# Peptides against a protein of PDB entry 3HUF: the designs that were tried, part 221

Target 1, 320 residues: chain A of PDB entry 3HUF
Amino acid sequence: MWIIEAEGDILKGKSRILFPGTYIVGRNVSDDSSHIQVISKSISKRHARFTILTPSEKDYFTGGPCEFEVKDLDTKFGTKVNEKVVGQNGDSYKEKDLKIQLGKCPFTINAYWRSMCIQFDNPEMLSQWASNLNLLGIPTGLRDSDATTHFVMNRQAGSSITVGTMYAFLKKTVIIDDSYLQYLSTVKESVIEDASLMPDALECFKNIIKNNDQFPSSPEDCINSLEGFSCAMLNTSSESHHLLELLGLRISTFMSLGDIDKELISKTDFVVLNNAVYDSEKISFPEGIFCLTIEQLWKIIIERNSRELISKEIERLKYA

## One batch from the design tools (peptide; made by RFdiffusion4, then SolubleMPNN)

Design b2_p27_5_s2 (from b2_p27_5, 11 letters changed)
Fold by OpenDDE base, seed 2:
Structure b2_p27_5_s2 (fold): chain B 320 residues (1-320), chain A 27 residues (1-27)
Amino acid sequence: as target 1 above (320 residues)
Amino acid sequence: DEEEKKIEKEIEEAKKENEEEKKLPEE
């Protein structure tokens, strides 16, 4: 999200969030959803137009700012951004930090980008929330991105967490739910005057982790917890592979259960399968190897004695 | 659409005001 602050109390000492939209900026406007009052005698009554665009799809992958357009309203002394005079037709900026000088005002408005990028695990939830979040200047998507700051888990009562949620957690992404999204929707008006009134997603995350026994206490409890073990997996998803890598596993990939030969069995401690393959092929599992789902593996990993539990299961099958 | 039209009108009024201010001698 874009945040503005200013020197010399020209913004009344307030930090303000700028959502996507158009703002008239000047000394003789009243602060509202479309106006920014700037208190200086050196600023025109209505001096500039700020336009913040909604996030692009590219912004979701890069964590870049919403485009910030500045137009001078034909003032005597013009407008500058980063010491450069704004062109007659206005200029657009993608820099994360903007120093905006209105006319001869000795104090600048400082605009800075605070990254917030929300990944969704469920396409239905994305479809429900994307428009509202984009109107807050928050990029949204389904695919994994290094720019993601938050991940929305679906609340299904009694369902196991998804691989996407597991992976987001291990990546140290802030896990949030629909309750946080609802809260974000209610604060839009209150944060116009004070950017500090933005809800802390970390509190939502802490509450999710505390109240859901499917999460370990921290990502660090699971990261490299299976170092020294080897697994084989079906090449099903990138997230599944990356999840197993974060556990410290050596991973071999195969295309079918029939590709699991005696050599692979000799080098592999266990086989990781998706639920569909596990349920359909359970009768066709190779003898002498431990096959489990990612969800079954996760249930072991969240336990403090995960290494011992896995070792016992591997041993049980060697003697069977 | 109504809010956008209101903003556009205000921008055009602002430009006119600023063009008039340019014609005033610097005090």
Scores: peptide ipSAE 0.500, ipTM 0.922, DockQ to the pose 0.819
Fold by OpenDDE base, seed 1:
Structure b2_p27_5_s2 (fold): chain B 320 residues (1-320), chain A 27 residues (1-27)
Amino acid sequence: as target 1 above (320 residues)
Amino acid sequence: DEEEKKIEKEIEEAKKENEEEKKLPEE
């Protein structure tokens, strides 16, 4: 999201979130959804237009800012951004930091991009929330991105957490739920005067972790917890692969259960399968190897003695 | 559409005001 602040009390010492939209900026405007009051005698009554675009798909993957357009309203002394005079038709900026000077005002408006990108685990939830979140200047998507800061878990009552949720947790993404999204939708008006009123997702995350026994206390409890073990997995999911890597596993990939030969069995401690393959192929599992789902593995990983539990299961099945 | 039209009108008014202010001598 874009946040503005300014020196010399020209913004009344307040920070403001700028959502996608158009703002008239000047001395004689009243702060609202489309106006930014700047208190200086050196600026015009209505001095500039700020236009913030909605996030692009590219912004979700890069964590780049929403496009910020500045236009001078034909003022006597013009407008500058980053010490450059704004062109007559306006200029667009993709820099994360903008120093905006209105006329001869000795103080600048500082605009900075706070990166927030929300990944969704569920396409239906994305479809429900994407529009509203984009109107907050928050990029949204389904796929993993290095720019993702938050992850919306699907609250299906009584279901195990998804691989996406597990991976988001281990990646130290802030996991949030629909309650946080609902709260975000209510703050749009209140944050006009004070950007600090933006709800803290970290509190939501803490509450999720505290109240859900499917999460360990921290990602650090699970990261590299299975270092030294080896697994084989179906080459089906990149997220599953990355999850297993974060557990510290040595991973071999195979295309079918038929590729699990004696050589692979000799080099692997267990086989990780997706639920569909596990359920359909239970009767055809290779002898002498421990096969489990990612969800079953996760249930072991969240235990304090995960290494001992895994070792016992491996031993039990080698001697069975 | 109505909000955009309102903003565009305000921009046009603002530009006119600022063009008039340019004609005033610097006090």
Scores: peptide ipSAE 0.501, ipTM 0.923, DockQ to the pose 0.830
Fold by OpenDDE base, seed 3:
Order: structure tokens, then C-alpha cells, then sequence
Structure b2_p27_5_s2 (fold): chain B 320 residues (1-320), chain A 27 residues (1-27)
């Protein structure tokens, strides 16, 4: 989200979040959803137009800011952004930091991009929330992104956490839920005067982890916890592969259970399967190899003695 | 949108006001 602050009390000592939309900026406007009052004699009554665009799909993958447009309203002394005069037709900015000078005002408005990019695991939840979050200047999507700062966990009572949630946790993304999204939706009016009133997602995350026994205490408890072990997996999802890599596993991929030969078995400690294959093909599993789901693996990984537990299961099936 | 039309009108008014202010002598 874009946040503005200013020197010399020209914004009355307050920080403000700018959501996607158009703002008239000047000395003789009243602060509201479309106006920014700036207190200086050197600023025109209505000096500039700020327009913040909604996030693009590219912004979701890059973590880039919503486009920030500045237009001078034909003022005597113009408007500058980063010491450059704004063009007559206005200019658009994708820099994360903007120093905006209105006319001869000795103090600048400082605009900075606070990175927030929300991944959803569930397409129905994305469909429900994407519009509202985009109107807050928050990029949203389903696909994994290196720019992802937050991950929405779907709270289904009594269900295991998804692979996406497991991977988000290990990537040290802030896991949030629908309650946090609801809270974000309520702050739009209050943050006009004080950007510090934005809800702390880290507190939501701490509460999720504390109240759900499916999470370890930290990602560090699981990262590289299976270093030295080898697995084979069906080439199903990139997230599953990356999750197993973060556990420190050596990974071999196969396309079908029929591709699991004696050579692969000799080099592999266990096979990771998706739930559908695991449930349908239990009878056709290769002899002498430990097969499990990612969810079954996760239940072992969250235990303090995960390496010992895995070793016992491997030994049990190699000598059976 | 009615809001967009309101903002465009305000921009036009602001530009006219600022063009008049440019004609005033520098004190």
C-alpha cells in the first residue's frame, strides 16, 4: 500500500494510506476519501492530482507498487517528484519511494510503498476477497510468488492444513485468515488520518500458529530437518517439490508408480504420493519401499524427533 | 461514475483558478 508522510507538519504530523483512487491535493481542501489537505502558504488551493491505480497481475509477481500518477493542476510553480518537474500531462511512477514537492514548499510529501502481497490457497476465497483487497492496493493471486508476504489459510474445521499452507509457513510468509481480511476491510475510513491504525498481521499469524497443533513453533524447526534422506515423488506440483526441498530432502521425480524400479528403490528412502494416488493404489505399491502422503510426512516433520520417526518407518519396511 | 465527473469538474475549476493566480504580480 502507498503511505504518505510529510516534513514540517504540512500533513498535520499524520501519516496517511492512499488506496487506489484519485485525490485532489492542496491547501484549501478538506481531508476525505478523494482529498488531501496540505498546510502551506506556498501551495495552491488545489495544487495537484494524485491517482493510484489498482494492482496489476505483474505487481503480484514482482511485489511492485501500484502505479502512482501525479499531475500538476497548472500551478505557478509546478510540482516535482524526486527533484524532477512533473510533465504537463502528468507522470506515472513505479518507484517505491517518492519525494513530492508542491510548488516552492520547502517541505516534501514522502510517499513510500509498504509491500503487501496476498496469496490464496483456495480459489473460492480469492474470488470472494480479491476485489476488496485490490481496492486497498493489495495484489492478490493463487500461484506461488516470491513477492508473497501473506498467505490466506482456509479454516476448515477438522481438516489437515494444505500443502500450500505448509509451504507458506516454511517460506516464512505471514499466514492470515478470513478474520484478518474482515478487519482489513473495516479500517479504510480510520486510516485516512493515521496509517498506524492498520491491523498487525503478525499478531494474527502468532495466534493462528499458537492455536493450531498442525504447526511447529517455527519454520526453523522443520527447515533441513530431513537433510541426508532421499525421496521420490510424483511430478504433481511445484509447491510440493519446493516444500520437500526446504526439508533438506534429495528428490527424484517419476511420472507413474510403474517407473519405480529397483534402482530407484535402492537410492530412495521413501516415496511421497498425493492423497488420490495413495488411496487408490495402496495395493500396487512397490515392495520394500515406504510410501506416504505429504500430509502424513508433515505430521512426522512437526514432531521434535522427526528424524528418528522417519528412520523407524524406513527400517520397518526395508526389512519386512 | 458520478464521483469521477465530480473530480473532473473540480480539476477544471482548479486549473482555471491557478491560471488566474499566475496573472497576479509577484508580491
Amino acid sequence: as target 1 above (320 residues)
Amino acid sequence: DEEEKKIEKEIEEAKKENEEEKKLPEE
Scores: peptide ipSAE 0.499, ipTM 0.922, DockQ to the pose 0.828
Fold by OpenDDE base, seed 5:
Structure b2_p27_5_s2 (fold): chain B 320 residues (1-320), chain A 27 residues (1-27)
Amino acid sequence: as target 1 above (320 residues)
Amino acid sequence: DEEEKKIEKEIEEAKKENEEEKKLPEE
């Protein structure tokens, strides 16, 4: 989201969130959803137009800002952004930090981008919330992104957490739910005057983790917990691969169960399979190797004695 | 959009006001 602040009390000492939309900026406007009052004698009554676009798909992957357009309203002294005069037709900016100078005002409006990118685990929830979140200037998506700051957990009552949720947790992404999204939608008007009124997602996250026994106490308890073990996985998802890497596993990939030869078995402590393959191929598993799903692995790694548990299972199946 | 039309009108009024202010002598 874009946040504006200014020196010299020209914004009345307030920080403001700018959501996607158009704003008239000047001395003689009243602060509302489409107006930004700036208190200076050196600023025109209505000096500039700010237009913030909704996020692009690219912004979700890069964590880049919503496009920020500035247009001078034909003022005597013009408008500058980052010490450059705004062009006659207006200019668009994708920089994360903008110093906006209105006329001869000695104080600048400082606009900065606070990155918030929300990944969804469920396409139906994405479809439900994407439009509203985009209107808040929040990029949204379904795919893993290095720019992801928040992850919406799929609430299926009584189901195991998904691989996406597991990975988001280990990446230290703030896991949120629909209650947080609803809260974000309600604060849109209140944060016009004070950007500090943005809800803290960390409290939502703490409550989710506290109320769900499928989470360990911290990501640090699981990260590298399986260091020194080797696994083979079916080349199914990048997210599953990255999850296993975060556990400290050495990973080999294979395309089919038929590719699991004696050499691979000799170098591998266990095989990780997706649920579909695990359920369909249970009868055809190679002898002398421990096969499990990601969800079964997760149930082991959340335990304090995960290494001992895995070692026992490996031994049990190696001699079975 | 009715809001867009209001903003466009206000921009036109603002530009006109600013063009008049340009004609005033520098104090």
Scores: peptide ipSAE 0.503, ipTM 0.923, DockQ to the pose 0.847

Design b2_p27_5_s3 (from b2_p27_5, 9 letters changed)
Fold by OpenDDE base, seed 5:
Structure b2_p27_5_s3 (fold): chain B 320 residues (1-320), chain A 27 residues (1-27)
Amino acid sequence: as target 1 above (320 residues)
Amino acid sequence: EEEKKEIEKEEEEAKKENEEEKKEPEE
């Protein structure tokens, strides 16, 4: 989201979130959803227009800012952004930090991009929330992104957490739920006065972790917890591969269960399978190797003695 | 659409006001 602040009390000592939309900026406007009051004698009554676009799909993957347009309203002393005079037709900016000088005002408005990118695990929830979140200047998507700051877990009561949720947790992404999204939808008016009134997503996250026994106490309890073990997996989702890498596993990939030869078995402690293959092929598993699903692996990983549990299962099947 | 028209109108009014302020002598 875009946040503005300023020196010299020209913004009344307040920070403001700018959502996608258009704002008339000047000395004699009243602060509302479309106006930004700036207190200086050197600023015109209505000095500039700020226009913030909704996030693009590219912004979700890059964590880049919503496009910020500045237009001078034909003022005597013009408007500058990053020491450059704004053109007569306005200029658009994609920099994360903007120093906006209105006329001869000795104090600048500092606009900065606070990255917030929300990944959804569920396409139905994305479809429900994407429009509202985009109107808050929050990029949204389903695919994994290095720019992801928050992850909305799929709330199915009594279901196991998804691989996406497991991976988001290990990446130290803030896991949130619909309650946080509901709260975000209500803050739009209150944050006009003070951007600090944004809800703490970490409180929501702590509550999710505390109330769900499928989560370990921290990502650090799981990261590299299986260092020194080797697994083989079917060429599945990239998230599954990255999840196993974060566990510290050495990973070998195969295309079919028929590719699991004696050489692979000799170098592999266990085989990770998707649920469909596990359920269909459980009668035909290679002898002398431990096969499990990611969900079964996760149930072991969340235990404090995960290494001992896995070692016992490996030994049980190697000597059976 | 109505909000866009209101903003466009306000921009035009603001530009006229600023063109009048340009004619005032610097105090």
Scores: peptide ipSAE 0.459, ipTM 0.909, DockQ to the pose 0.875
Fold by OpenDDE base, seed 4:
Structure b2_p27_5_s3 (fold): chain B 320 residues (1-320), chain A 27 residues (1-27)
Amino acid sequence: as target 1 above (320 residues)
Amino acid sequence: EEEKKEIEKEEEEAKKENEEEKKEPEE
């Protein structure tokens, strides 16, 4: 989200969130959803237009800002952004930090990008929430991204957490739910005068972890917990691969169960399968190797003695 | 759509006002 603050008292000492939309900026406007009052005698009554675009798909992957357009309203002394005069038709900016000078005002409006990027675990929830979140200047998507700051967990009562949720947790993404999204939808008006009123996701996250026994107390409890073990991975997502890497596993990849030879078995402690392959191919599992799903692995990993548990299961099947 | 038209109208009014202000002497 874009946040503006200013030097001196030209913004009345307040920070404001600029959601996607258009704002008339000047001395003689009233602060509302489409106006920004700037208190200076050196600023025209209506001086500039700011337009914040909705997030792009690229912004979801890069964590880049929503495009910030500045147009001077044909003022006497113009408008500058980062010491450059704004062009006659307006200019668009993708920099994370903007110093906006209105006319001869000695104080600048400082705009900065606060990164917030929400990944969804399922397309149905994305379809439900994406429009509203984009109108808050929040990039949204389904695919894993290095720019993701938050992850929406699907609350199905009695279901195991998904691989996406497991990975989001281990990579220290803030896990949120529909209750937090609902809260975000209500704050748009309240944050106009005070950007600090933006809801914190950490309370939602803490409540999710506390109330769900499928989570360890922290990501650090699981990160590198299986260091020194080796696995082979079949037909899993990229998220599954990254999850196993975060566990400290040495990972071999193969395309079919038929590729599992005696040499691979000798070098591999266990095989990780997706649920579909695990359920369909149970009868075709190679002898002398431990095969499990990521969800089964996760149930072991969340235990305090995960290394001992996994070692016992490996030994049990090698000598069976 | 109505909000967009109101903003566009306000921009046009603002530009006219600022063109008049350009004709005023620098104090």
Scores: peptide ipSAE 0.462, ipTM 0.910, DockQ to the pose 0.860
Fold by OpenDDE base, seed 1:
Structure b2_p27_5_s3 (fold): chain B 320 residues (1-320), chain A 27 residues (1-27)
Amino acid sequence: as target 1 above (320 residues)
Amino acid sequence: EEEKKEIEKEEEEAKKENEEEKKEPEE
């Protein structure tokens, strides 16, 4: 989201979130959803227009800011952004830091991009929330992104957490739920005068972890917890591969259960299968190898003695 | 659409006001 602050108390000593939308900026406007009051005698009554665009799909993947447009309202002394005079038709900015000078005002408005990018695990939840979150200047998507800061967990009561949720957790993404999204939707008006009123996602995350026994105490408890073990993976998602890598596993990939030969068995401690293959092909599992799902693996990994548990399961099946 | 028209109107009013201010002598 865009946040503005200013020197010399020209913004009344407060920071403000700029949501996507258009703002008239000047000395003689009242702060609301479309106006930014700037307290200086050196600023025109209505001096500039700021326009914040909604996030693009590219912004979701790059963590880039929403486009920031500045237009001078034909003022006597103009408007500058990053020491450059704004053009007559306005200029658009994609820099994460903007120093905005209104006329001869000795103090600048500093606009900065606070990175917030929300990944969804469920396309239905994305469809429900994306519009509202985009109107907050928050990029949203389904696919993994290096820019992802938050991950929306699906609250299917009584189900195991998804691979996406597991991976988001190990990637140290802040896991949030629908309750946090609902709360975000309520603060839009209150943060106009004080950007610090933005709700803390970390508190939501702590509560999720505390109340769900399917999470370890920290990502660090699981990262490299299976270092030295080897697995073979059957045709899983890229997220599944990255998850297994974060566990410190040596990974071999194969296309079918028929590719599991004696050589692969000799160098592999266990086979990771998707749920569909596990359920359908459980009768056809190769002898002498431990086969499990990612969800079954996760249940072992969250235990404090995960290495011992896995070792026991491997031994049990080698001698069966 | 109405909100956009209101902003466009305010922008035009602001420009006129600022064009008048340009004609005033610097105090």
Scores: peptide ipSAE 0.461, ipTM 0.910, DockQ to the pose 0.852
Fold by OpenDDE base, seed 2:
Structure b2_p27_5_s3 (fold): chain B 320 residues (1-320), chain A 27 residues (1-27)
Amino acid sequence: as target 1 above (320 residues)
Amino acid sequence: EEEKKEIEKEEEEAKKENEEEKKEPEE
């Protein structure tokens, strides 16, 4: 989200969130959803127009700011951004930090981008919330991104957490739920005058972890917890490979259960399968190897004695 | 749509005011 602050008292000492939209900026406007009052005798009554665009798909992957357009309203002394005079037709900015000088005002408006990028695990949840979040200047998507700051878990009562949620947790992404998204929607008007009134996602995250036994206490409890073990998995383009890598596993890939030969079995401690293959092929599992789903593996790795539990299960099948 | 038209109107009013201010002698 864009936040503006100013030197001196020209913004009345307040920080303000600028959501996507258009703002008339000047000395003789009243602060509202479309106006920014700037208190200086050196600023025109209505001096500039700020336009913040909604997030692009590219902004979701880069964590870049919503485009910030500045137009001077044909003022005597013009407008500058980062010491450069704004062109007659306005200029657009993608820098994360903007120093905006209105006319001869000795104090600058400082605009800065606070990155917030929300990944969704579920397409239906994305479809429900994306429009509202984009109107807050929050990029949204389904795919994994290095720019992702928050991850929305799907609340299905009594269901196991998804691989996406597991991976988001291990990546130290702030996991949130629909309750946080609802809260974000209610505070939009209250944060116009005070950017500090933005809801803390970390509180939501702490509550999710505390109240859900499917999460370990920290990502650090699971990262490299299975170092020294080897697994084989179906070649998937999913977060599953990265998840298993974060557990410290050596990973071999195969295309079908028929590719699991005696040599692979000799080098592999267990086989990780997706739910569909596990349920359909459970009668065709290779003898002498432990086969499990990622969800079954997750139930083991969240335990404090995960290494002992896995070792015991591997041994049970070697001596069966 | 109404908000956009209102902003466009205010922008044009602002430009006229600022063009008049440019014609006023510096006090």
Scores: peptide ipSAE 0.460, ipTM 0.909, DockQ to the pose 0.787

